Peptides against a protein of PDB entry 3OGK. Designs and how they scored, part 17

Target 1, 307 residues: chain A of PDB entry 3OGK
Amino acid sequence: ATPDRLSRRFPNLRSLKLKGKPRAAMFNLIPENWGGYVTPWVTEISNNLRQLKSVHFRRMIVSDLDLDRLAKARADDLETLKLDKCSGFTTDGLLSIVTHCRKIKTLLMEESSFSEKDGKWLHELAQHNTSLEVLNFYMTEFAKISPKDLETIARNCRSLVSVKVGDFEILELVGFFKAAANLEEFCGGSLNEDIGMPEKYMNLVFPRKLCRLGLSYMGPNEMPILFPFAAQIRKLDLLYALLETEDHCTLIQKCPNLEVLETRNVIGDRGLEVLAQYCKQLKRLRIERGADEQGMEDEEGLVSQRG

## One batch from the design tools (peptide; made by RFdiffusion4, then SolubleMPNN)

Design b1_p9_6_s1 (from b1_p9_6, 4 letters changed)
Fold by OpenDDE base, seed 4:
Structure b1_p9_6_s1 (fold): chain B 307 residues (1-307), chain A 9 residues (1-9)
Amino acid sequence: as target 1 above (307 residues)
Amino acid sequence: MNERLLERR
C-alpha cells in the first residue's frame, strides 16, 4: 500500500503499524539500502492522518527529521510510538518526540540502533511527562542517560506499568523501584557479581505489583532476591539470565502462577519436566538456542523431542 | 550486551 492510498481510504485511522525490511535483514542478508524508509509515511501522517494516535515502525529506517516531523504534526495527540528494531536516528530525534509529545503513553525503542549524543531525551521526558505507561528501550545501548531521570519518571507517571531498560546497574535503580509503585513489568538492568560483596543485592526491594520480570545477568547467587514474590510472577524472561538447569528447576518450583517463560536450551528436559509439574497455568514457552551450545557435550542442558 | 544482541539475530 502507498501512504496516500492509506490516508484516502482511512482518513480516521488511529493506529498504524508498518513493517519495513524482512526478518532476513536482521541477519545482514539484505542490503542496507533495500528501503523501508519511514519518510513517505511520516509525510502522509503529518499531512492527512489527523486522528492517528499510535505509530509502530518495525525494522524501518527512521531519521531525526522524520521523528521531528512526526512529533510536531501529532504533538500531544500521539499516545504511542514504537521504534521496533529501527535504525538511522539519533537521540536528537528522541528529544524532539518527548519535547512535543508530552502526553505520550508508550515509548518503545527495543532493539533499535541509533547514535547516542546525550541523555537529554530521557531528562526532558522526566521533566514534563505524567502520562507514561510503557517505556521500553530493552536491548539498546544508552550510556548517557541517568537512572535519576528514570526515577523521576516513575514518581511523576502514576500509570507507569511496564519498563524495560538496557544495562543499568540494578543498584542504581533502587530509587526507581521505590518510586514505581504500580510497576507490573520490568526487564533489563545488569546484575554484576562482586566477590567482595556477595549480598549486595539481597536488600533490593521490587515494586509490590511486579509480576513480569527479566533481569539481565541474574545468576544463582542473585536468584534468591525473587523468592519473596516468586508466587506472584506470571512472566519470566530468562534469556539473559546466567542460570543452569538446576537453577531453572529451583526457580520454576517457586513460580506456580507462571504463564509465560522465555529461556534458553539450558533448561533441558529436566527443567521442562519441573515446569510441567509446578506451572499448571503456563500458556507460552519460548526456548532459544544459546551460544553456549557449541561446547556442552552434556545432555542435561539440551531440550530433546521428549521435552 | 553486543554479544547478546548478536545471539538474538
Scores: peptide ipSAE 0.021, ipTM 0.587, DockQ to the pose 0.128; fails the geometry check
Fold by OpenDDE base, seed 2:
Structure b1_p9_6_s1 (fold): chain B 307 residues (1-307), chain A 9 residues (1-9)
Amino acid sequence: as target 1 above (307 residues)
Amino acid sequence: MNERLLERR
């Protein structure tokens, strides 16, 4: 479909989702210059799609100019922007979005590749937004953003229900968790083992409504921080957890209301048996192959045809 | 372990 044909056919379009590069691009099977530029679409949005509130670009090339044009064209009417596995922009483009779209409710850049110039975009969002419901920069490498801005967002955005972040030290997010009173979903962060302080994270207080969780680098020593609210957990993302088969079994047994599990093959057939026994509300299971599967033939950590 | 998980990002 061409952008002009879309606008002519659907002049009152409120939501647009575009998929650029095929999934094969994620495996480096497609040249970077294959295309999938958003520019023609952003031009058409700016000129002809005046009711558009939600934009989702997936695996597309997005420039700062594209983001600036989109931001200025939609301004406070833009409620959702998702840059899902996109590339080609910098934090200047994000700054333009949050500067002009002050009523944005959903901002996503999960798995996007970008050039980080500064942390101003998150600061601007923190200073001016009170509408944010979903913030997602999961699997990104922001090094120049401040946890304090995230805390400010949580304090100012009372409808904030889902936050997914990169590799923030979890202890730097204590203020954020205290402020995020309505948070239901959190993914990311970084749990860093300290041999001298095995209980480093035991005093973490999570938001009372938290029920969808994925903590990066959570090992067996940190896992007990979930036990006080494990019964209310409905979704677990263990893809980046450092849990073995037995740890999975221990955690799963404590999550009887689990509906969604995302994990690696390390769960094994044993973990799947435990899951079937204790998690009667399970609706979705995603098991990914770990990169580490090539070397450790430990029979217990593999999902077989029996599992 | 931490380095290998970063390679997948």
Scores: peptide ipSAE 0.023, ipTM 0.559, DockQ to the pose 0.174; fails the geometry check
Fold by OpenDDE base, seed 3:
Structure b1_p9_6_s1 (fold): chain B 307 residues (1-307), chain A 9 residues (1-9)
Amino acid sequence: as target 1 above (307 residues)
Amino acid sequence: MNERLLERR
């Protein structure tokens, strides 16, 4: 479809989702210059789609100029922006979005690649937004943003229910978790094992409504921090956990209300048997191949046709 | 992220 044909056919369009590059791009099977630029779409949005509240770009090239134009054209009418696996922008583009779209409810940059200039975009969001429900920069690398701004967002945005972050040290998020009283979903952070402090994370307090969780680098020593509320867990993202087959079995047995599991092949047939036995409410299972599977001959960590 | 998982094992 062309932008012009879309606007003429649907002048009152409220939500737009565009998919640029094919999935093959994730495997470097297509040239970088294949296209998928948002520019012609942003131009059309700015000129003709006055009712548009939600924009989702997936695997597209997005410039700072595109973000600035979108921000100014939609302003406080923009409720959702998802930059899903996008590239080509900097944090200046994000700053423009949060400066002009002060009532944004969903902001997503998951798996996007960008140039980080500063942490001003998150600070600006913290200072001016009270509407945010979903913040997601999972699997991104921000080095210049402050966990204090995340805490401020949690304090000011009472409808905040889902937050996914990069590799923040989880202890730096204690203030955030305390402030995020309505948080139901958290993914990301970083659990860093300290041989000298085995109980480093044992006093970590999670939001009371937390039921969808994915802690990055969670090993068997940290896993017990979930046990007090494991019965309320409905979704687990274990893709970036450091759990072996037996650890999966231990955790799964404690999560009888699990509906969604995302994990790696390390769960094995044994973990799948335990999952079938204890998780009767399971609706979705996603198993990915780990990058580590090229070298570990350990037969126990493979999902066979039996599982 | 996958590379980081490998570095921590």
Scores: peptide ipSAE 0.017, ipTM 0.549, DockQ to the pose 0.773; fails the geometry check
Fold by OpenDDE base, seed 5:
Structure b1_p9_6_s1 (fold): chain B 307 residues (1-307), chain A 9 residues (1-9)
Amino acid sequence: as target 1 above (307 residues)
Amino acid sequence: MNERLLERR
């Protein structure tokens, strides 16, 4: 479809989701210049789609100019922006969005590739937004943003229910977790094992409503921090956990209300048997191949036709 | 590209 045909056909469009590059782009199987630019779409949105509240770009090339145009055109009417596996922008583009769209409820840049200039976008969001419900920069590399701004967002945005972050040290997020009273979902962070301090994370206090969780680099020593609320967990993302088959079995047994599990082949047939035994509410299972599987000849860590 | 992004792809 062309942008102009879309606006003529649907002048009162409220939500738009565009998919640019095919999935093969994720594997570098297509040229970088293949296309999938949002520019013609943003131009059309800005000129002709005055009721648009939600924009979702997936695997598209997005410039700072595109984000600035979108921000100014939609302003406080923009409730949702999702840059899902997008590229081509910098944090200046994000700054424009949060500066002009002060009532944004959902901001996502999960798995997007961008140039980080500074942390001003998150600071601006923290200073002026009170409407945020979902913040997701999972699987991104931010080094210049402050965990204090995330805490401020949690304090000011009482409807904040889902936050997914990059590689923040989890201990830097203590203030955030304390402030995020209504948080139901958290993914990301970084758990850093300290052989000299095995209880480094044992005093972490999570939000009381937390039921969807994925902690990056969670090993067997950190896993016990989940046990006090494991019975209320409905979704686990273990794709970036450092858990072996037996660790999976231990955790799964403590999560009888688990509905969604995302993990790696390391769960093995044994882990799947335990999952079937203890997780009767399971609705979705996703198993991915880990990079570590090329060396593990251990039969127990592979999902076979038996599992 | 972060090794993490490569693992999800």
Scores: peptide ipSAE 0.022, ipTM 0.592, DockQ to the pose 0.121; fails the geometry check

Design b1_p9_6_s2 (from b1_p9_6, 4 letters changed)
Fold by OpenDDE base, seed 3:
Structure b1_p9_6_s2 (fold): chain B 307 residues (1-307), chain A 9 residues (1-9)
Amino acid sequence: as target 1 above (307 residues)
Amino acid sequence: MNEKLLERK
């Protein structure tokens, strides 16, 4: 489809999702500059799609100028922006979005590649937004943003239900969790083991409604922090957890209401058996290959055709 | 997979 054809057919379009580069691009089969530019679409949005509230770009090239034009064209009418696995922009583009789109409800840049200039975009979002429901910069690296701004967002955005972040030290997010009273989903952070402080995270308090969770680098020593509310967990992201097969079995047994599990093949056939036994409400299972497969000491950490 | 995961193991 071309932008002009879309607007002519659907002048009252409210939601647009575009997919740029095919998965084959991940295998270097397509040049990096393959025509997945959002520019012609942003132009069309600005001119002819005046009712558009939701924009989702997946695997597209997005410049700061594109973001600035989109921001100014849609302003407070823009409720959702998802930059899903996109590239080509800097934090200046993000700043433009949050500056002009003060009522944005969903902001996603999961797995996007960008140049970080400063943390102003998150600060601006914290200072002026009260509408945010979903914030997702999972699988990104921001070094210049502040966890205090995240806390401010939680305090000011009472409808905030899902937050996915990069590698914030989880203890720096204590204030965020306290403020995020309606939070149902959290992914990311960083659990850092301290041999001198084995109970470092045992007093961590999560939002009461939390039921979808993925704590990065959670090991067996940290896993017990989930046990008090494990029965209410519906989704677990264990892709970046440091759990072996038996650890998976232990946790899964505590989560009888689990509906979605994302993990690595370290779960093994044994973990899958336990999952089938204890998690009767399971709807979706995602198993990825870990980069560390060759270093796993756990002989059971392999999913076979039997599992 | 995040490189940090490998470093922690």
Scores: peptide ipSAE 0.023, ipTM 0.666, DockQ to the pose 0.751; fails the geometry check
Fold by OpenDDE base, seed 4:
Structure b1_p9_6_s2 (fold): chain B 307 residues (1-307), chain A 9 residues (1-9)
Amino acid sequence: as target 1 above (307 residues)
Amino acid sequence: MNEKLLERK
């Protein structure tokens, strides 16, 4: 469909999801500039889709100018913006969005590639937004944003229920977790081993309602921090955890209410057996191939048809 | 799979 045809047919459209590039683009099989520009769509949104409150771009090229135009056109009517695996923008574009769309509820840029100029966009969001429910920049590389701004967002946005972040040191998020009283989902962060301080994470306090979790680089030494609330965990993302097969078994046994598990093939057939035994409410299972497959001759760390 | 995970192993 073309943008103009869409607006003519559905002038009162409230939600739009666009998919630009094939999955093959993720493997550098398609040139970065091959189609998928949001520009013509943003133009149409700005001119003719005045009731649009939700925009989801997936695998598209998005410029700062596109974001600026979208921001100014929709302003406080924009409730959801998802830049899902997009590229072409900088943090200036994000700044424009949060500056003009002060009632945004969902902001996502998961797995997007961008140029980071500064951390102003998160600061602006922290200073002016009280509506945010979902913030997701999972698997991104922000180095100039402040954990303090994230904490401020948690204090000001009482409906904040899901936050996914990049590689923040988890201890820098203590204030955030304390402030995020209604948080149900958290993914990301960074757990870093310290030989001189092996128990540095043992006093972490998570939000009371936390039930969907994925801590990056969580190893067996850090895993016990989940045990106090493991029974309430409904979703685990272990794709970026540093857990072996036996560690998976240990954790799974403590999560009888688990509904969604995402992990690597390191779980093995043994882990899947434990999962079947202890997690009777499981609804979804995602197993990805990990680099740990390379060189592991041990059958226990592989998922076969037996699992 | 996150390249960062590979670097830490």
Scores: peptide ipSAE 0.021, ipTM 0.640, DockQ to the pose 0.726
Fold by OpenDDE base, seed 2:
Structure b1_p9_6_s2 (fold): chain B 307 residues (1-307), chain A 9 residues (1-9)
Amino acid sequence: as target 1 above (307 residues)
Amino acid sequence: MNEKLLERK
């Protein structure tokens, strides 16, 4: 489909999702500059799609100029922008989006590759947005953004329900969690083991409505922080947790209301048996092959046809 | 995406 044909057929289009690069890009098999430019689409959006409030680019090349044009064209009418596994932009492009689209509700750049110039985009978002419901830069690395801005966002955006972040030290997010009273989903952060301080994270207080969770680098020593509210957990993302088979069993037994589990094959047949026994509300199970498959030394850490 | 996360994929 061409952009011009889209606008002629659907002049009142409110939501657009474009997919560029094939799935092979997930395995770094395709160069970052391989096709899928959003430029012609952004031009068409700017000129002819005046009702568009939601844009989702998946595996596309997005420049700062593209983002700037989109931002100025849609302004406060833009409610959703998802840069899903995109590349080609810098934080200047993000700054343009949050500067001009002050009523944005969903901002996603999960797994996108970008050049980080500064943390101004998150600061600008914190200073001016009160509409945000979903913020997602999961599986990204922002070194120049401030956890204080994230806290400000939580305080100002009372409808904020889902936040996924990169490698913030989880203790730096204490203020954020306190402010995010309506938060239902959190993924990311960084749990860093301290041999000298095993109780480093034991006093973490999570939002009361939190039920979808994925803490990066959570090991068995940190896992108990979930136990007080494990019964209310409905979704677990354990893809980046540091849990072995037995740890999975321990946690799963405490989550009887689990509906969605995402994990690696380390769960093993044993973990799947425990899952079947204790999680009767399970609706979706995603098991990925992790790097741990390379060392088949632990027979319990493999999912077979029996599981 | 950081190298640590890439190792888990």
Scores: peptide ipSAE 0.021, ipTM 0.635, DockQ to the pose 0.286; fails the geometry check
Fold by OpenDDE base, seed 1:
Structure b1_p9_6_s2 (fold): chain B 307 residues (1-307), chain A 9 residues (1-9)
Amino acid sequence: as target 1 above (307 residues)
Amino acid sequence: MNEKLLERK
């Protein structure tokens, strides 16, 4: 498909999802001569797609100029921007988006690669946005953003229901969790073991509605922080958890309402058996093979044909 | 994904 053909056929298009170069079972929606660049699409959006409120770019090249043009063209009409596994932009582009799109509800940069100039984009978002529902920069490497801005966002955006972040120290997010009263989903953060303070995370207070969760670096010592609300959990992302097979079994038994599980091969056949026994509402299961599990001799941490 | 896990270990 070409941008101009799309706009002529669907001038009132409200939602657009573009995918870059195809992988297995994926379609390339970009003409070959334009590669994976969003530029021609942004031009068409700016000129002809006046009803467009949702944009999802997946595996595309996005420049700061593209983001700036998009931001100015759609302004407060832009409700959703997803830069999903994209590259080519800097935080200046993000700043333009949040500056001009004051009513954005969903902002996603999950697994995108970018050049980080500063943390101004998140600060600007915190200062002016009250509409945000979903903020997702999961699996990104922001080092210059402030957890205080995240707290401000939670305080000001009362419809905020899903937040996925990078490697914030989880204790720096205490204020955020307190402010995020309606938060249902949280992924990311960083749990850091402290030999001198083994109970450093035991007093964490999570939002009362939290039911979709993925804490990075959660080990067996930290896992008990979930137990008070484990029966409430509907989705677990354990891809970045440091749980062994037995830990999986322990946690899964406490999550009878689990609907979605994402984990690594370490769950093993035993973990899958426990999952089948205790999680009758399970709808989706994703198992990845982590690098740390490659070549492991422990059979308990392997999924076989039995599982 | 894999790199994140490796960094912790």
Scores: peptide ipSAE 0.024, ipTM 0.661, DockQ to the pose 0.590; fails the geometry check

Design b1_p9_6_s3 (from b1_p9_6, 5 letters changed)
Fold by OpenDDE base, seed 5:
Structure b1_p9_6_s3 (fold): chain B 307 residues (1-307), chain A 9 residues (1-9)
Amino acid sequence: as target 1 above (307 residues)
Amino acid sequence: MNEELLKRR
């Protein structure tokens, strides 16, 4: 479909999702300049899609100019922006979005690649937004943003229910978790094992409504921090956890209300058996091949046709 | 497990 054809057919469009590059681009099988630019779509949105509240770009090239144009064109009418696996922008583009779209409810940059100039975009969001419900920059590399701004967002955005972040040290998020009273979902962070302080994370207080969780680099020593609320967990993302088969079994047994599990082959047939035994409400299971499969000859960490 | 390899997938 062309942008002009879309606007002519659906002038009152409220939600738009565009997919650019095919999945093969993730494997560098497609040249970076293959196309999938949002520019013609942003132009059309600005001119002809005046009721558009939700924009989702997936695997597209997005420039700062595109973001600036979109921001100014939609302003406070923009409720959702998802830059899903996009590239080509900097944090200046994000700054424009949060500056002009002060009532944005969903902001996603998950798996996007960008040039980071500063952390001003998150600061601006923290200072002026009270509407945010979903913030997601999972699997991104922000190094210049402040955990304090995330805390401020949690304090000011009473409807904040889902936050996914990059590699923040989880202890820097203590203030955020205390402020995020209505948070139901959290993914990301960084758990850093300290052999000298095995209880480093045991005093972490999570939001009371937390039921969807994915802590990056969570090992068996950190896993017990989930046990006090494991019965209320409905979704686990263990893709980036450092859990072995037995650790999976231990955790799964404590999560009888689990509905969604995402993990790696390390769960093994044994973990799947335990899952079937204890998690009767399971609706979705995703098992990915880990990088560890190439080196571990141990049959126990493989999902067979029996699992 | 190489932590860097997990982040890039």
Scores: peptide ipSAE 0.037, ipTM 0.589, DockQ to the pose 0.166; fails the geometry check
Fold by OpenDDE base, seed 1:
Structure b1_p9_6_s3 (fold): chain B 307 residues (1-307), chain A 9 residues (1-9)
Amino acid sequence: as target 1 above (307 residues)
Amino acid sequence: MNEELLKRR
């Protein structure tokens, strides 16, 4: 559909999700000449979609100018912005969004590629937002943002329920976890093994309501930090965990209420058997081949047709 | 296991 046709047909549209190429090309939804740019859509939003509160761009090219225009056009009416696997913007664009959209509830830039200029966007969000429910910059590489700003967000946003981050050292997030009293979901961080401090992470205190979890680089030595609340875990993201087949079995046995599992092929047939035995509430299973597994023919952690 | 490779999608 063209932006103008959409606004004419649905002038009261509250939620818009756009998918860029190639998925959009499969349905011929976006003209070839647009190249996956959001600019025409942002123009139309600004002019004609006055009730739009939720915007989701997936695999689109988004410029800082596009974000600035969107921010100014929707202001505090914008509740959701998802830049899902987008590219073309910098942190200046994010700064514009959080500056103008002070009541934003969901901000996502998961798997987006951007140029990082500074950490001001997160600081601005921390200073002025009290409405945030979902913050997701999972699988991104922010190096200039402060974990202190994340803590401030948790303190000020009482409805904050889901946070997914990049490679913050988990110990730097202790203050965040303490402040995030209503947090139900956390993904990301970085667990870094320290040979000199094997119990480095054993004293981590997680939010009491935490039930959806994915800790990056969690190995078998760190896995026990989940055991005290494993029975309340409903979703596990183990895609970036450093768990072997037996580690999967150990963890899965402790998660009888697991509903969603995302993991790598290392779970193996054995892990799947254990999953079937212990996780009777499982609704979704995602198994990916890890980049490291593409070449290893001989490892026990293969899912066969039996699993 | 190359930790850096795990995050490369």
Scores: peptide ipSAE 0.034, ipTM 0.621, DockQ to the pose 0.166; fails the geometry check
Fold by OpenDDE base, seed 4:
Structure b1_p9_6_s3 (fold): chain B 307 residues (1-307), chain A 9 residues (1-9)
Amino acid sequence: as target 1 above (307 residues)
Amino acid sequence: MNEELLKRR
């Protein structure tokens, strides 16, 4: 499809999702110049798609100029922007989006690769947005953004229900969790073991409505922080948890209302048996291969055809 | 488990 054909056929288009490079590009199997530039699409959106509220780019090349043009063209009419596994932009492009699209409800840049110049984009979002419902920069590398701005967003955006972040120390997010009273989903953060302070996370208070969760680097020592609300967990992302098979069994047994589980093959057949026994509402199971599979012949951590 | 290995996939 060409941009011009799309606008002529659907001048009242409200939602657009574009997929650029195939998955093979993530493995450097496709040349960078293969295409998937958003530029011609952004031009067409800016000129001819005046009712467009939602834009989703997946595996596309996005420049700061593209983001700036999109931001200025759609302004407060833009409700959703998803930069899903995109590349080519900097935080200046994000700053333009949040500066001009002050009523944005969904902002996603999950698994996108970008150049980080500063944390101004998150600060600007915190200062001016009250509409945000979904913020997702999961699996990204932001080092210059402030947890305080995330807290401000939570305080100002009463409809904020889903937040996925990169590597924030979870203790720096205490203020955020306190402010995010309506939060239902949280993924990311960083749990860091401290031999000198084994209980440093035991006093974490999560939002009362939290039911979809994925804490990065959660080990068996930190896992008990979930136990007070494990019965209300509906989705669990354990892909980046540091749990062994027995830890999975322990946690799963405490989550009878689990609907979605994402984990690594370390769950094993034993974990799957426990899952089948205790999680009768399970709708979706995703099992990924762990990086650790190369060396450990331990049969217990493998999912067989029996599970 | 090396934390770096989990992030790259």
Scores: peptide ipSAE 0.038, ipTM 0.593, DockQ to the pose 0.170
Fold by OpenDDE base, seed 3:
Structure b1_p9_6_s3 (fold): chain B 307 residues (1-307), chain A 9 residues (1-9)
Amino acid sequence: as target 1 above (307 residues)
Amino acid sequence: MNEELLKRR
């Protein structure tokens, strides 16, 4: 479809989702310059899609100029921006979005590649936004943003229900969790094992409504922090957990209300048997092959056709 | 388990 054809057919369009590069691009089978530029779409949005509130770009090339134009064209009418696996922008583009779109409810940059200049975009968001419901920069590398700004967002945005972050030390997010009273979903962070302080994370207090969770680098020593509320967990993202087959079995047995599980092949047939036994409300199961599993001949960590 | 490999999806 061309942008002009879309606007002529649907001048009152409220939501737009564009998919650029095919999945084959993730395997370097497609040149980076293959196309999928958002520029012609941003031009069309600015000129002809005056009711557009939601924009989702997936695997698109997005420049700072594109983001600036989009931000100024839609301003406070923009409620959702998802840069899903996008590239080509910097944090200056993000700053423009949060500066001009002060009523944005969903901001996603999951798995996007960008140049980080500073942490001003998150600071600006923290200072001026009270509408945010979903913030997602999962699987990104922001080194210049402050966990204090995340705490400020949680304090000011009463409707904040889902937050996914990069590799923040979980202890730096204590203030965030305390402020995020309505948070239902959290993914990311970083659990860092300390041999000298095995109980380092045991006193973590999570939001009372938390039911969708994915803590990065959670090992068997940290896993017990979930046990007090494991019965209320509905979704687990264990893709980046450091759990073996037996650890999966232990955790799954404590999550009888689990509806969605995302994990690696390490769950094995045994883990799937335990899942079937204890998780009668399971609706979706995603099993990925970990990159580290290519060399591990551990038969227990393989999902077969039997599992 | 290589933590760096887990991040690369």
Scores: peptide ipSAE 0.037, ipTM 0.605, DockQ to the pose 0.167; fails the geometry check

